Peptides against a protein of PDB entry 7AE7. Designs and how they scored, part 39

Target 1, 321 residues: chain A of PDB entry 7AE7
Amino acid sequence: KVYKDLREFLEVLEQEGQLIRVKEEVNPEPDIAAAGRAAANLGKNQPAVFFEKIKGYKYSVVTNVHGSWQNHALMLGLDKNTSTKDQFYELNRRWDKFPVPPNVVKREAAPCKENVIDKDINLFEILPLYRINEQDGGFYISKASVVTADPEYPDDFNKLNVGTYRIQVKDRDRVGIQALAMHDIAVQLEKAEAENKPLPIAITIGNNPLVTFMASTPVGYNQNEYEFVGALQDGVPMDIVKSDLYDHLYVPAGSEVVLEGHIIPRVRTVEGPFGEFPGSYSGARLQCEVKIDRITHRTNPIFENLYLGIPWTEIDYLMAL

## One batch from the design tools (peptide; aimed at target 1 K170)

Design b2_p17_8_s4 (made by RFdiffusion4, then SolubleMPNN; from b2_p17_8, 7 letters changed)
Fold by OpenDDE base, seed 4:
Structure b2_p17_8_s4 (fold): chain B 321 residues (1-321), chain A 17 residues (1-17)
Amino acid sequence: as target 1 above (321 residues)
Amino acid sequence: SENAELLAKLREEIASL
């Protein structure tokens, strides 16, 4: 099976007994993080947890979507009981199909374009933000697929980068992004900052699970993650759409939320601390700042966020391959 | 329902934290 979006995947997870639906209203803190920790302790199945109602917020949260080998098998469209060995074999077999170019769909055909916010932007109105860890310096978006391009080669689709970066909410319309020197985004930002230009960015939330997987998987600077998604879909192209602000940025057509904006050149603001692992906090650092200029979103958008906790969390499954 | 059983297990685990 191939998934167009997060919703189709969540439906399969629920059908397969790999998703817990919480229908009662929860407190953002500590209930979401507590439920994530609890889900990780439920043994080998480690289901996703979907919160329909969050106190003080309009929209839902899902966590631990990639939190097990069963969920990983289902992501590949395999039986949930497929062995890790057979999952690796199938992943490698499909990897050799690279490149599989995506389909560019029309704006009207893209679910991520159902709603637009271009004034009075407030991230807290669109995302049910919460502290993931008790000692976190703020609210994090930890499972976004961030789209940037090479500013010297903006039309080179092979240099379009889709990566996962730690994002701290800084204000209603601003986020801090951790762009380390080893990340492709840092190379692109360096080029933009050399000319004192903004770097165009699209922060996409709630995607096809293979987009999220590929955004967390290191690839070559001249390799497009969307072309790997098509390979991992066994040769079925994924659907992408142009961003609203930038002709050279493409986002997943099915994204729940797209934050379009720019990295402010030569500005660094305090980001962190963040609890990446239990008992280990990355200290506060000066990191890049993104201005959000436009939001597009699906009706009733789902905020997909990472659970962090004991080893063999969803981050460990995302990185284990 | 399967969801009710999973939710019960989740609640038990949350209570143990």
Scores: peptide ipSAE 0.453, ipTM 0.928, DockQ to the pose 0.023
OpenDDE base, seeds 1, 2, 3, 5: peptide ipSAE 0.384, 0.422, 0.400, 0.434; ipTM 0.911, 0.922, 0.915, 0.924

## One batch from the design tools (peptide; aimed at target 1 G138)

Design b2_p18_1 (made by RFdiffusion4)
Pose (drawn by RFdiffusion4):
Structure b2_p18_1 (pose): chain A 313 residues (1-149, 158-321), chain P 18 residues (1-18)
Amino acid sequence: KVYKDLREFLEVLEQEGQLIRVKEEVNPEPDIAAAGRAAANLGKNQPAVFFEKIKGYKYSVVTNVHGSWQNHALMLGLDKNTSTKDQFYELNRRWDKFPVPPNVVKREAAPCKENVIDKDINLFEILPLYRINEQDGGFYISKASVVTANKLNVGTYRIQVKDRDRVGIQALAMHDIAVQLEKAEAENKPLPIAITIGNNPLVTFMASTPVGYNQNEYEFVGALQDGVPMDIVKSDLYDHLYVPAGSEVVLEGHIIPRVRTVEGPFGEFPGSYSGARLQCEVKIDRITHRTNPIFENLYLGIPWTEIDYLMAL
Amino acid sequence: MLDEYVEKAVTPSDVHPF
């Protein structure tokens, strides 16, 4: 099976006993992060945890989506009990199908274009943001796929919420931004960027794939789907930016020129906190989202947690 | 209530020009 969006994958997970629904209202902190750690601590057949009610918020959160070999196998469309070695072989075989060009769809056909917010941008009205770890510098978006511009790139970068319509980003960790970053800051011009949240599991998996192999990213997702192309749609504001047609939330924005502010600290996969450093800020100019969006976020702590599964094979 | 969450999420800092 191939998933057009996060919601089809969550449906498969729930049918396979790999998704737990928390129906009672929970507080943002520390409840969501504590549940993410506990789900990771179950050791075997760790499920995704779906929070339907978060105090003071309108929408729902899902965590630990990739956090088990069962979830990982179901992401690949295999039986949930497929061994880790066999999943490795299946990924190795599909790796060679690269490239599979994506299908570009019309705006009216992309579920991520159901709702538009073009003014008075407020991330908190859409995303139930919360603190992941006690010493984090702020509330984080820890599982976004970020799109920048064959020269289109998708990657995962921690994003700290700085204001209702502003976030932080480590721009010098996106090694295609940094030739356009010099030109843009030297000329005081903004650099367009797209932040996608709540994606097809293979899109997130591709976004965590090593940068050393300069692939075409979306064309790699079609390879992981064993030759089935993925659907992408043009962003509202920037014609050279394409986002997954099924994303739950799309934040279209730009990197603010000549602005450096304190970002962090935040958790890193080696199990420790990073330090606080001066980093770039991104202004959100537009939000498009599916009706009743789902905030797919990720808990990160002492290994093994969901990030290890996203990096392993 | 969202204003309270915003206040919790935001940590102000100086802007450093580049």

Design b2_p18_1_s1 (made by RFdiffusion4, then SolubleMPNN; from b2_p18_1, 9 letters changed)
Fold by OpenDDE base, seed 3:
Structure b2_p18_1_s1 (fold): chain B 321 residues (1-321), chain A 18 residues (1-18)
Amino acid sequence: as target 1 above (321 residues)
Amino acid sequence: MLEELLKKAYRPSPVVPV
């Protein structure tokens, strides 16, 4: 089984008994994090948790999507009871199919383009934002696939980076992003900042589960994560679409939300604290700031976000193979 | 039942003002 988007995957998770639908209205805090914790603490067969109604918000949240070996098997289109060993062997077999170039679809064929917001941007109108941990210094987008390019080689598709980074919401149209020196985005940002130029960015939320997996998997600077997604789809290309603001940035065609904007050059603002591990907060640090200039989104967008807690949580399953 | 675990995890807390 290959999935075009998050929705096709959530349907399979629900069919396989690996998704719980919460139909009652919940409070953003503490209910989402508490339910994510309860799901993770089952120790086996941890389901995704889908919240249909969040108090004060219009749209839904899903968490713990990658939160079990069963969900991971289903992501690979395998039987949910496939052993971790057999999942690893199948993943490696498919990895050798790299590169599988993506299909570039037309704008009108891309679900992420169904709606556009280009003025009066307010992230709180699109994303049901909540604190993941009680002591977090703000709201985090923890499961985004962030698209950037090399500003020296913008047309080199092999240098297009799709990565997962810690993102704190700063304002209605601003986010902080953690670009550490070991990340490919930091190399690209350094080049842009050397010239005092903005770095173009697309922050994509609610993707094909293999996009999220690959965005969390380190690859070479000259390797494109979308070409690995096609490999992990057993040679079926994924669908990408050109961003609205930038000719050189491509986003997953099925993304629930795409935040298009730029990293502001040579600006650093206080970000954090964030509970990366239970009982340990990374201190507040000066980090990069992104201005959001345009949003595209699916109708009734699903906010996919991580639950973070004591291992094994969703992040541990995303990094386990 | 997982739903009971989820229901027990829901604590009525006031929405913390942003």
Scores: peptide ipSAE 0.046, ipTM 0.654, DockQ to the pose 0.034
OpenDDE base, seeds 1, 2, 4, 5: peptide ipSAE 0.019, 0.023, 0.025, 0.040; ipTM 0.623, 0.624, 0.694, 0.666

Design b2_p18_1_s2 (made by RFdiffusion4, then SolubleMPNN; from b2_p18_1, 7 letters changed)
Fold by OpenDDE base, seed 1:
Structure b2_p18_1_s2 (fold): chain B 321 residues (1-321), chain A 18 residues (1-18)
Amino acid sequence: as target 1 above (321 residues)
Amino acid sequence: MLDELLAKARTPSPVVPV
């Protein structure tokens, strides 16, 4: 089975008994993190946890989507009881299908384009933000697939990077992003900052689960993560759409939320602390700052966010293969 | 369902300072 979006995957998780739907209103803290930890602590068959109602917010949160071998099997469109070994063999078999180029869909065919916010941007109106761990220095977007390109080669689709980065919310329209020197985004940012130019960015939230998986999987600088998603879909192309602000950035057509903006050149602001893998806090650091200039989102967007802490949590499953 | 899940939460923040 192939999934167009997060919603199709959540439907399968629910059908397979791998999703807990919480219909009662919850507090964003500590209830979401507590439930994510509780789900992880099951040790096996760890379900996604979907919160329909969050106090003070309009929209829903889902966590622990990749948080088990069962969910990982289902992501690959396999039986949920497929052994880790057989999942690994199937993943490797599909990996050999690279490259599988994505389909570029029209704007009107992309669910991520259903709604637009281009003024008075407030992330808190779109995302039910919370602290993932009690000592986090702020609210984190921990499961975004971040799209950037080489500013020297913007039309080279093979240099389009889709990565997962630690993102702290800093203001209504600003986020801090951790761009480590070993990440492709840091190479791209260095080129932009050399010229004192903004780096165009699209922060995508709530994707096809294989997009999220590939965004967490290191690939070569001249390899496109979307072409691996098509390979992992057993040769079925994924659907992408052009970003609204940038002709050279493509986002998953089914994204729940797309934050379009730019990394502000030569600006660094305090970010952290954050509870990371393997269950330790990283200290506060100076990190890059992103200005959000436009939001596109699905109607009733689902905020997919990661719970992480002492292993094994969702992040360990994302990095295990 | 939430209460049963939350009852399994042994630690709301199992992240230790470095």
Scores: peptide ipSAE 0.114, ipTM 0.761, DockQ to the pose 0.036
OpenDDE base, seeds 2, 3, 4, 5: peptide ipSAE 0.097, 0.048, 0.079, 0.064; ipTM 0.734, 0.716, 0.752, 0.738

Design b2_p18_1_s4 (made by RFdiffusion4, then SolubleMPNN; from b2_p18_1, 8 letters changed)
Fold by OpenDDE base, seed 2:
Structure b2_p18_1_s4 (fold): chain B 321 residues (1-321), chain A 18 residues (1-18)
Amino acid sequence: as target 1 above (321 residues)
Amino acid sequence: MLDELLEKARRPSPVVEV
């Protein structure tokens, strides 16, 4: 089984008994984080938790999507009871199919382009934002696949980076991003900042589960994560579409939300604290700031976010393979 | 279902300040 988007995966999770659908209205705090923590703490067969109604917000949240070995098996299109060993063997077998180039679809064929916001941007109108832990210094987007390119080689598709980074919401149209020196985004940002130029960015939320997996998996600087997604789909290409602002940035065609903007050169703002794995708080630091310039989103976008805390949480499963 | 989940969630995640 191959998934085009998050929605097709959530349908399979629900069919397999690996999704809890919460139909009653919840408070964004503490209910989402509490439920995510409770799901993680089941010890086995940890389900995704889908919140249909969140007080004060228009749209839904899903958490713990990758939060179990059963969910990982299903992500690979395997039986949910497939052993971790057999999942690992299948991952390695599929990895050898790299590269599998993605399909570039037309804008009109991409679900992420159903709606556009290009003025009066307010992230709180699109994302049901909440604190993941009570002591978090703000609202985090913790499960985004962030797309950047090499500013010296913007048309080199092999240097297109899709990574997962800690993102704090700072304002209606501003986010802080943690770009650590060991990440490909930091190399790209350094090049842009050397010239005092903005780094183009697309922050994608609610993706095909293999995109989220690959964005959390380190690859070579000259390797495209989308070509690995196609490999992990057993040779079925994934669908990508050009960003609206940048001809050189491609986003997953099925993304629930795409935040297009730029990292502001040589600006650093206070970010954190945030509850990280393995259940420790990273202190407040000066981090990069992104201006959001455009949003595209699916109709009734699902905010995919993760809970972080004491292992094993969703992030531990994402990093374990 | 939420209530059962929330009841199980009542254990505070011990956050270690590092």
Scores: peptide ipSAE 0.034, ipTM 0.656, DockQ to the pose 0.036
OpenDDE base, seeds 1, 3, 4, 5: peptide ipSAE 0.032, 0.024, 0.028, 0.028; ipTM 0.641, 0.583, 0.670, 0.672

Design b2_p18_2 (made by RFdiffusion4)
Pose (drawn by RFdiffusion4):
Structure b2_p18_2 (pose): chain A 313 residues (1-149, 158-321), chain P 18 residues (1-18)
Amino acid sequence: KVYKDLREFLEVLEQEGQLIRVKEEVNPEPDIAAAGRAAANLGKNQPAVFFEKIKGYKYSVVTNVHGSWQNHALMLGLDKNTSTKDQFYELNRRWDKFPVPPNVVKREAAPCKENVIDKDINLFEILPLYRINEQDGGFYISKASVVTANKLNVGTYRIQVKDRDRVGIQALAMHDIAVQLEKAEAENKPLPIAITIGNNPLVTFMASTPVGYNQNEYEFVGALQDGVPMDIVKSDLYDHLYVPAGSEVVLEGHIIPRVRTVEGPFGEFPGSYSGARLQCEVKIDRITHRTNPIFENLYLGIPWTEIDYLMAL
Amino acid sequence: SAHEEAYQRNKELNAKYS
C-alpha cells in the first residue's frame, strides 16, 4: 500500500494496533512529551500516540509515528512484524528505483489547500505547540520537512517558535541555502522557504536522509513507494516551491535578511542538549492547512526514541 | 484567546534564553 497523506498511514497504524488514542484533555507540558517518552519506553511494538484534546488548543497532536520497527515496516507497506534485516533489504532494493518523477497536481485537488490564512498569522491557532524537553529554549516544531530552491531540496531542521508568525532556523545547516543566503543578505532580499508539517511517512523519512547524496528528494519518495510517484503542489506565494499535496500544514515564508537571534538550546540525537547560538529567523507570510489539521511532532530524548528510527536504515 | 497562556509561556522561555 501507498499513503497519499499522514491520515491514511494513521488509519493503517490504528487498524494494526500501533496507534493509541488519548481522549481526555491533556496539558501541553509535560504531558505530551512524557507520553512520547513512555511510548518509546515500551521497547517493543511501540505505538504512535494521538492526543485528541490539548488544554487551550483547538486541534490534535500525534507523536511517535515512526517510533517502532512495526511502524517502520508499515511505513514501507510490509507486514508489521517484518524483521529489521528484511526491511533493510526492501529499502536497499527500492533505493535503486531512483529517480521516480513526482506528479504535479492542481491547487483545487491538493488537500493541503483547503484552508488559507493570509493575514494575522498565528501558529498557535493551528498547531498545539508545547515544550518537548524541560531545558528547551522554546516550543519546537521538531518534525517538519523544509523545502528550499533539480535544485529543489527537502530536509528536516528543528524549528523554534519565536513569535506568532516567526520561527528560528539553523540556516548554515542547509547546505544549498548558503550560496543564496550570502546573495540575499548582501542585497537585503528575503529567501523563500516552505515548512511542511504532517506528511506522508516516506516524505519525512526522505527528509531525514543524508545530504551527501544529492538526489532530487521528491523523486526519491517515488522510489521508496516502489515506483508510485508522489503528488506535489505549487505553493501559493512562491512558484519555484513545491510542497506535498497532502501535508497537514504548510507554512510559506522567508528567511529574514541580516537578523540573528538566540536559538536553542534543544535536544540532539546523541541524547544531550545542544547549546544556544545565534541563528536565522523565518517570517511566516501564509499558512495553508487541511481542515482539522494534525500536528505531527516528535519527542527526542535518550536513545532509542523516534529519531533513531528515522535515521537507522 | 484560549491558548494565550501557552503563547505567553513560550515568550517567557524565549526571554529566559535570550

Design b2_p18_2_s1 (made by RFdiffusion4, then SolubleMPNN; from b2_p18_2, 12 letters changed)
Fold by OpenDDE base, seed 4:
Structure b2_p18_2_s1 (fold): chain B 321 residues (1-321), chain A 18 residues (1-18)
Amino acid sequence: as target 1 above (321 residues)
Amino acid sequence: MENDEVIEANKRRNEAYS
């Protein structure tokens, strides 16, 4: 089974008993985090948790999408009871199929383009934002697949980077992004900042689960994560679409939300703290700031966000393989 | 809570941890 988007994956998770729907209205805090912890306590077969109604928000939240070996097996289109060993072997077998180039679809065929916001941008209107951890310094977008390119080689598709970074909401149309020196985005940003130029960026939320997986998986600087997604789909290309603002940036065609903008050159603002691990907060740091210039989104977009409660967390599953 | 109040609360939190 191959998934075009998050919705197809959530449907399979639900069919397989790996998704819990919370239909009653919840408070964004503390109920989302509390329900996530409660679901994690159900055992090793942790389901995704889908919150249909968030008080004060229009749209839904889903957490713990990658939060179990069963969910990971299903992501690979395998039986949910596939052993970790067999999942690993299958992952490696498919990895050797790299590269599998994506299909570039027309704008009209891309679900992420159903709606456009290009003025009066307010992230709180499109994303049900909440604190993931009680002591977080703000609202985080923790499962975004962030698309950037090399500003010296913008047309080199092999240098197109899709990565996962800690993103804190700073304002209606601004987010902080943690671009550490070890990240490919930091190399690209350094080049842009050397010339005092903005770095074009697309922050994509609610993706095909293999996009999210590959965005969290380190690859070579000259390797495109979308070509690995096709490999992990056992040779089936994924669908991408050109961003609205930038000819050289491509986003997953099925993304729930796409935040298009730029990293502001040579600006650093306070970001954090964030509870990356239970009982461990990264300190507040000066981090890059992104201006959001355009949003495209599916109708009734689902905000996929990371569950961080008890080990094993989604991060542990994303990094274990 | 209005979105602006949430944003301002977030800013104040960030400042408190800086």
Scores: peptide ipSAE 0.007, ipTM 0.408, DockQ to the pose 0.543
OpenDDE base, seeds 1, 2, 3, 5: peptide ipSAE 0.000, 0.000, 0.030, 0.017; ipTM 0.274, 0.348, 0.663, 0.444; seeds 3, 5 fail the geometry check

Design b2_p18_2_s2 (made by RFdiffusion4, then SolubleMPNN; from b2_p18_2, 10 letters changed)
Fold by OpenDDE base, seed 5:
Structure b2_p18_2_s2 (fold): chain B 321 residues (1-321), chain A 18 residues (1-18)
Amino acid sequence: as target 1 above (321 residues)
Amino acid sequence: MEYDEVEKRNAALNAAYS
């Protein structure tokens, strides 16, 4: 089984008893986090939690999508009861299929292009933002696949980076991004900032689960994460589409929300704190700032965000194999 | 990486959360 988007995966999770729907209206805080923790307390077979209605917001939230070995097996298109060992061997077998180049689809064929917002950008109208942890310094987009390119080699597809970074919402059209020196995005940003140029960026939310997995998996600077997604799909290419603002950036065709913009060169603003792990907070620091210039999104977009309640966290599962 | 190393890492993680 291969998934075109998050929605196909959520459908399978629900069919397999690995998704709980919360149909009643919830408060963004503390109900989302509380319900996530309650679901995690059900044992080792932790389901995804889908919140259909959030007070003060138009759209839905899903958490804990990768939050169990069963969900991880299903992500690989395996039986949900596949052992961790068998998942490991299958993952490695598929890894050897790299590279599997993605299909570039036409704009009209990409679900992420169904709606466009190019003025009066307000992230709060599109994303049901909430504090994941009670002591977070703000609202975080914690499960985005962030797309950037090498500004020196923008047409080198092998240098196109898809990574997961800590992103705090700073304003209606601004986010802070933690670009650590060890991340490929930091290399690309350094090149842009050397010339005092913006770094083009696409922050993609609610993706094919293998995109999210690969965005969280370190690969070489000259290796494209989309080509690994195709490998992990057992040789089936994933679908990507050109971004609206930039010819050299490609996003998953099925993304729920795409935030297109730029990292402002040589600007640093306070970001944090954020509870990255249970009982621990990464402190406030000066971090990069992104201006959001355009949003494309699916109709009734689903905001996928991390579950970071009681362990194992969703990050732990994403990094376990 | 071998699967035994995965098991060791996961065991260490479990211990850290205890």
Scores: peptide ipSAE 0.324, ipTM 0.882, DockQ to the pose 0.017
OpenDDE base, seeds 1, 2, 3, 4: peptide ipSAE 0.319, 0.300, 0.294, 0.021; ipTM 0.884, 0.872, 0.872, 0.431; seed 3 fails the geometry check

Design b2_p18_2_s3 (made by RFdiffusion4, then SolubleMPNN; from b2_p18_2, 11 letters changed)
Fold by OpenDDE base, seed 4:
Structure b2_p18_2_s3 (fold): chain B 321 residues (1-321), chain A 18 residues (1-18)
Amino acid sequence: as target 1 above (321 residues)
Amino acid sequence: MENDAVIEKNKERNAAYS
């Protein structure tokens, strides 16, 4: 099984008993985090948790999408009871199929283009934002697949980077990104900042689960994560579409929300703290700031966000393969 | 034609999450 988007994956998770649907209206805090913890207490077969109604918000949230080995098996299109060993074997077998180039679809065929916001941008109108941890310094977007290119080689598709970074919401149209020196985005930002130029960026939310997986998986600087997604789909290309603002940035065609903008050159603002691990907060740091210039989104966009809980976090599964 | 089928499928899928 190959998934075009998050919704196809959520459908399979629900069919396989790996998704809990919360139909009652919840408070963003503390109910989302509390329900995630409750789901984690169900043992090793941790389901995704889908919140249909969130007080004060129009749209839904889903958490813990990658939060179990069953979900990982299903992500690979395998039986949910496939052993970790067999999942690893299959992952490695498919990895050797790299590169599998993506299909570039027309704008009109891309679900992420259904709606456009290009003025009066307010992230709170699109994303049901909440504190993941009680002591977080703000609202975080923690499962975004962030698309950037090398500003020196913008037409080199091999240098197109899709990565996962900690993103704090700063304002209605501003986010902070933690771009560590070891991240490909930091290399690209350094090149842009050397010229005092903005770095084009597309922050994509609610993707094909293999996009999210590959965005969290380190690859070579000259390797495109989308070509690995095709490999992990056993040779089936994924669908991408050109961003609206930038000719050289491509986003997953099925993204729930795409935040297009730029990293402001040579600006650093306070970001954090964030509880990356239970009981462990990364301190406040000066981080990059992104201006959001355009949003495209599916109708009734689903905000996919990371679940952080004990004993196994969603990130533990993303990093264990 | 192919785009129309995709658009209709997307509408159906959007309705499932309304």
Scores: peptide ipSAE 0.047, ipTM 0.687, DockQ to the pose 0.020
OpenDDE base, seeds 1, 2, 3, 5: peptide ipSAE 0.000, 0.000, 0.038, 0.009; ipTM 0.248, 0.270, 0.583, 0.372

Design b2_p18_2_s4 (made by RFdiffusion4, then SolubleMPNN; from b2_p18_2, 11 letters changed)
Fold by OpenDDE base, seed 4:
Formats: sequence, structure tokens, C-alpha cells
Structure b2_p18_2_s4 (fold): chain B 321 residues (1-321), chain A 18 residues (1-18)
Amino acid sequence: as target 1 above (321 residues)
Amino acid sequence: SANADVEAANQARNAAYS
């Protein structure tokens, strides 16, 4: 099975008993994190947790989407009880199908384009933001697939980068992004900043689970993550759509939320701390700042965010491969 | 353009699956 978007995957998770719906209104803090911890305590077969109602917010949150080997098997379109060995075998077999170029769809065919916000941008109106960890320095978007291009080669599709980066909400229309030197985005940013130019960026939230997986998987600088998604879909192309602001950026057609903007050149602001692992916080650092200029989103967008409560979190499953 | 390359890839793929 291939998924067009997060919603199709969540439907399968629910059908397979790998999704818990919390239908009662919850407080963003501490209830989301507490429920995630409770779900993690259910053992190795950890379900995703879908919060339908969050106090003070309009939209829903889902966490722990990749939080088990069962969910990982289902992501690959396999039986949920497929062994880890067989999952690895299948992953490797499909990996060799790279490249599988994505299908570019028209704007009117892309669910991520259903709604547009181009003025009075307020991230808090679109995303039910909460502190993931008690001691976090702010609200984080921890499971976004961030799209950037090489500013010297903007038309080179092979240099289009889709990565996962720690993103702290700084203001209604601003986020801090942790772009470490080892990340492809840092190379692209360095080129932009050399010319004192903004780096175009699209921060995509709530994607096809294989997009999220590939965004968290290191690939070569001249390899496109979308072409790996097609490979991991066993040769079925994923659907992408051109961003609204930039001709050279493409986003997943099915994204729940797309934050389009730019990294402000040569600006660094305090980001962190963030509890990347239980009991360990990355220090506060001077990091890049993104201005959000446009939001596109699906009707009733789902905010997918990372669960970090206990060892063998989603990050362990995303990186264990 | 990146779009032209993707469109070409789409066309090539569609031709291969046709």
C-alpha cells in the first residue's frame, strides 16, 4: 500500500489498532506529553496518539506516528507484524530503485493548497503548539520536512533538500531553525549568506510518513529525498506541488501545513534549550531565524509532532534504519 | 528549470508505464 498523505496513513493505523483517539478536550500542557508517555508505556506496540480537541486551539495534534516497528511496517505498506529483519530487507530492496522521480501535480489538485494565509500570519492559529518537554525553552515543531534548494543551482532538482531540523517558534510569524554544519541546509544557507540573500524555505508539516522518514534520513547532497520516497513506495512516484512563493521549491502535495518563507541572512537568535533525549537538553545556541511569509494548509490541518518521552521514541525508529 | 526537468521525468515515466 502507498499513502498519498498523513491522513491515509492515520486511517490505516487506526484500522490496524495502531492509533488511539483522544476525543475529550485536553490541555496542551501537560496532557499531550503525558498521554504520549502513557502510550509509550503500553509496550513495544506503541500506537500513534491523535488528540482531536485541544484547549485554546482549533485544530488537532497527532504524535508517535512512527513510534513502533508496527507503525514502521505499515509505513512501508507491509503487514504490521512484519519482522524488523524483513522490514530492513524490504527497505534495502526498495532503496535500490532510486531514483523514482516524483509526480508534479497542479496547484488545484494539491490538498495542501486548500487554504491560504498571506496576511496577519499567526502560527498559533494554525498549529496547536505546546512544550514537548517540561524544560524546553519554547514551543517546537519537531517533525517538519523542510524544503530548501541550492541558491547557486536553484533549478537542479537533485540539489533540492528535504530535511528534518529542530524548529523553535519565536513569534507569530517567525521560527528559529537549527541548521548544523553537517546538514545540507547549512551548505545552502552559507551560499545565500555569502551574498547576503535570504534562503527560500518551505517548512512542511503532516506529510506522507515516507517523506518524514526520508527527511530524517541522510542522503547525498546531489540526491533528492522525493526520489527516494518513490523508491520506498516500490516505484510509485510521490505527488509534489510547486510552492506558492518560489518556482524552484516543491512541497508534498498532501502536506497538512506548509509554512513558506525565508531564512533571514546573517541573523542569529537564541534557540533552545530543547530536550532531544530524556534527561538531556541541548544548550541554547545562536541559530538561524525564518520569517514566515505565507501559509497554505488543508482544511482542519493536523499538527504532527514528535514524541520524546521515553527511550525508543519515534526518533529511534526514524534513525534505526 | 526544475519544473521542466520534473515534467520531463513525468512524461518519461508515463511513457514507460503506458
Scores: peptide ipSAE 0.096, ipTM 0.736, DockQ to the pose 0.012
OpenDDE base, seeds 1, 2, 3, 5: peptide ipSAE 0.007, 0.006, 0.027, 0.023; ipTM 0.277, 0.382, 0.627, 0.536

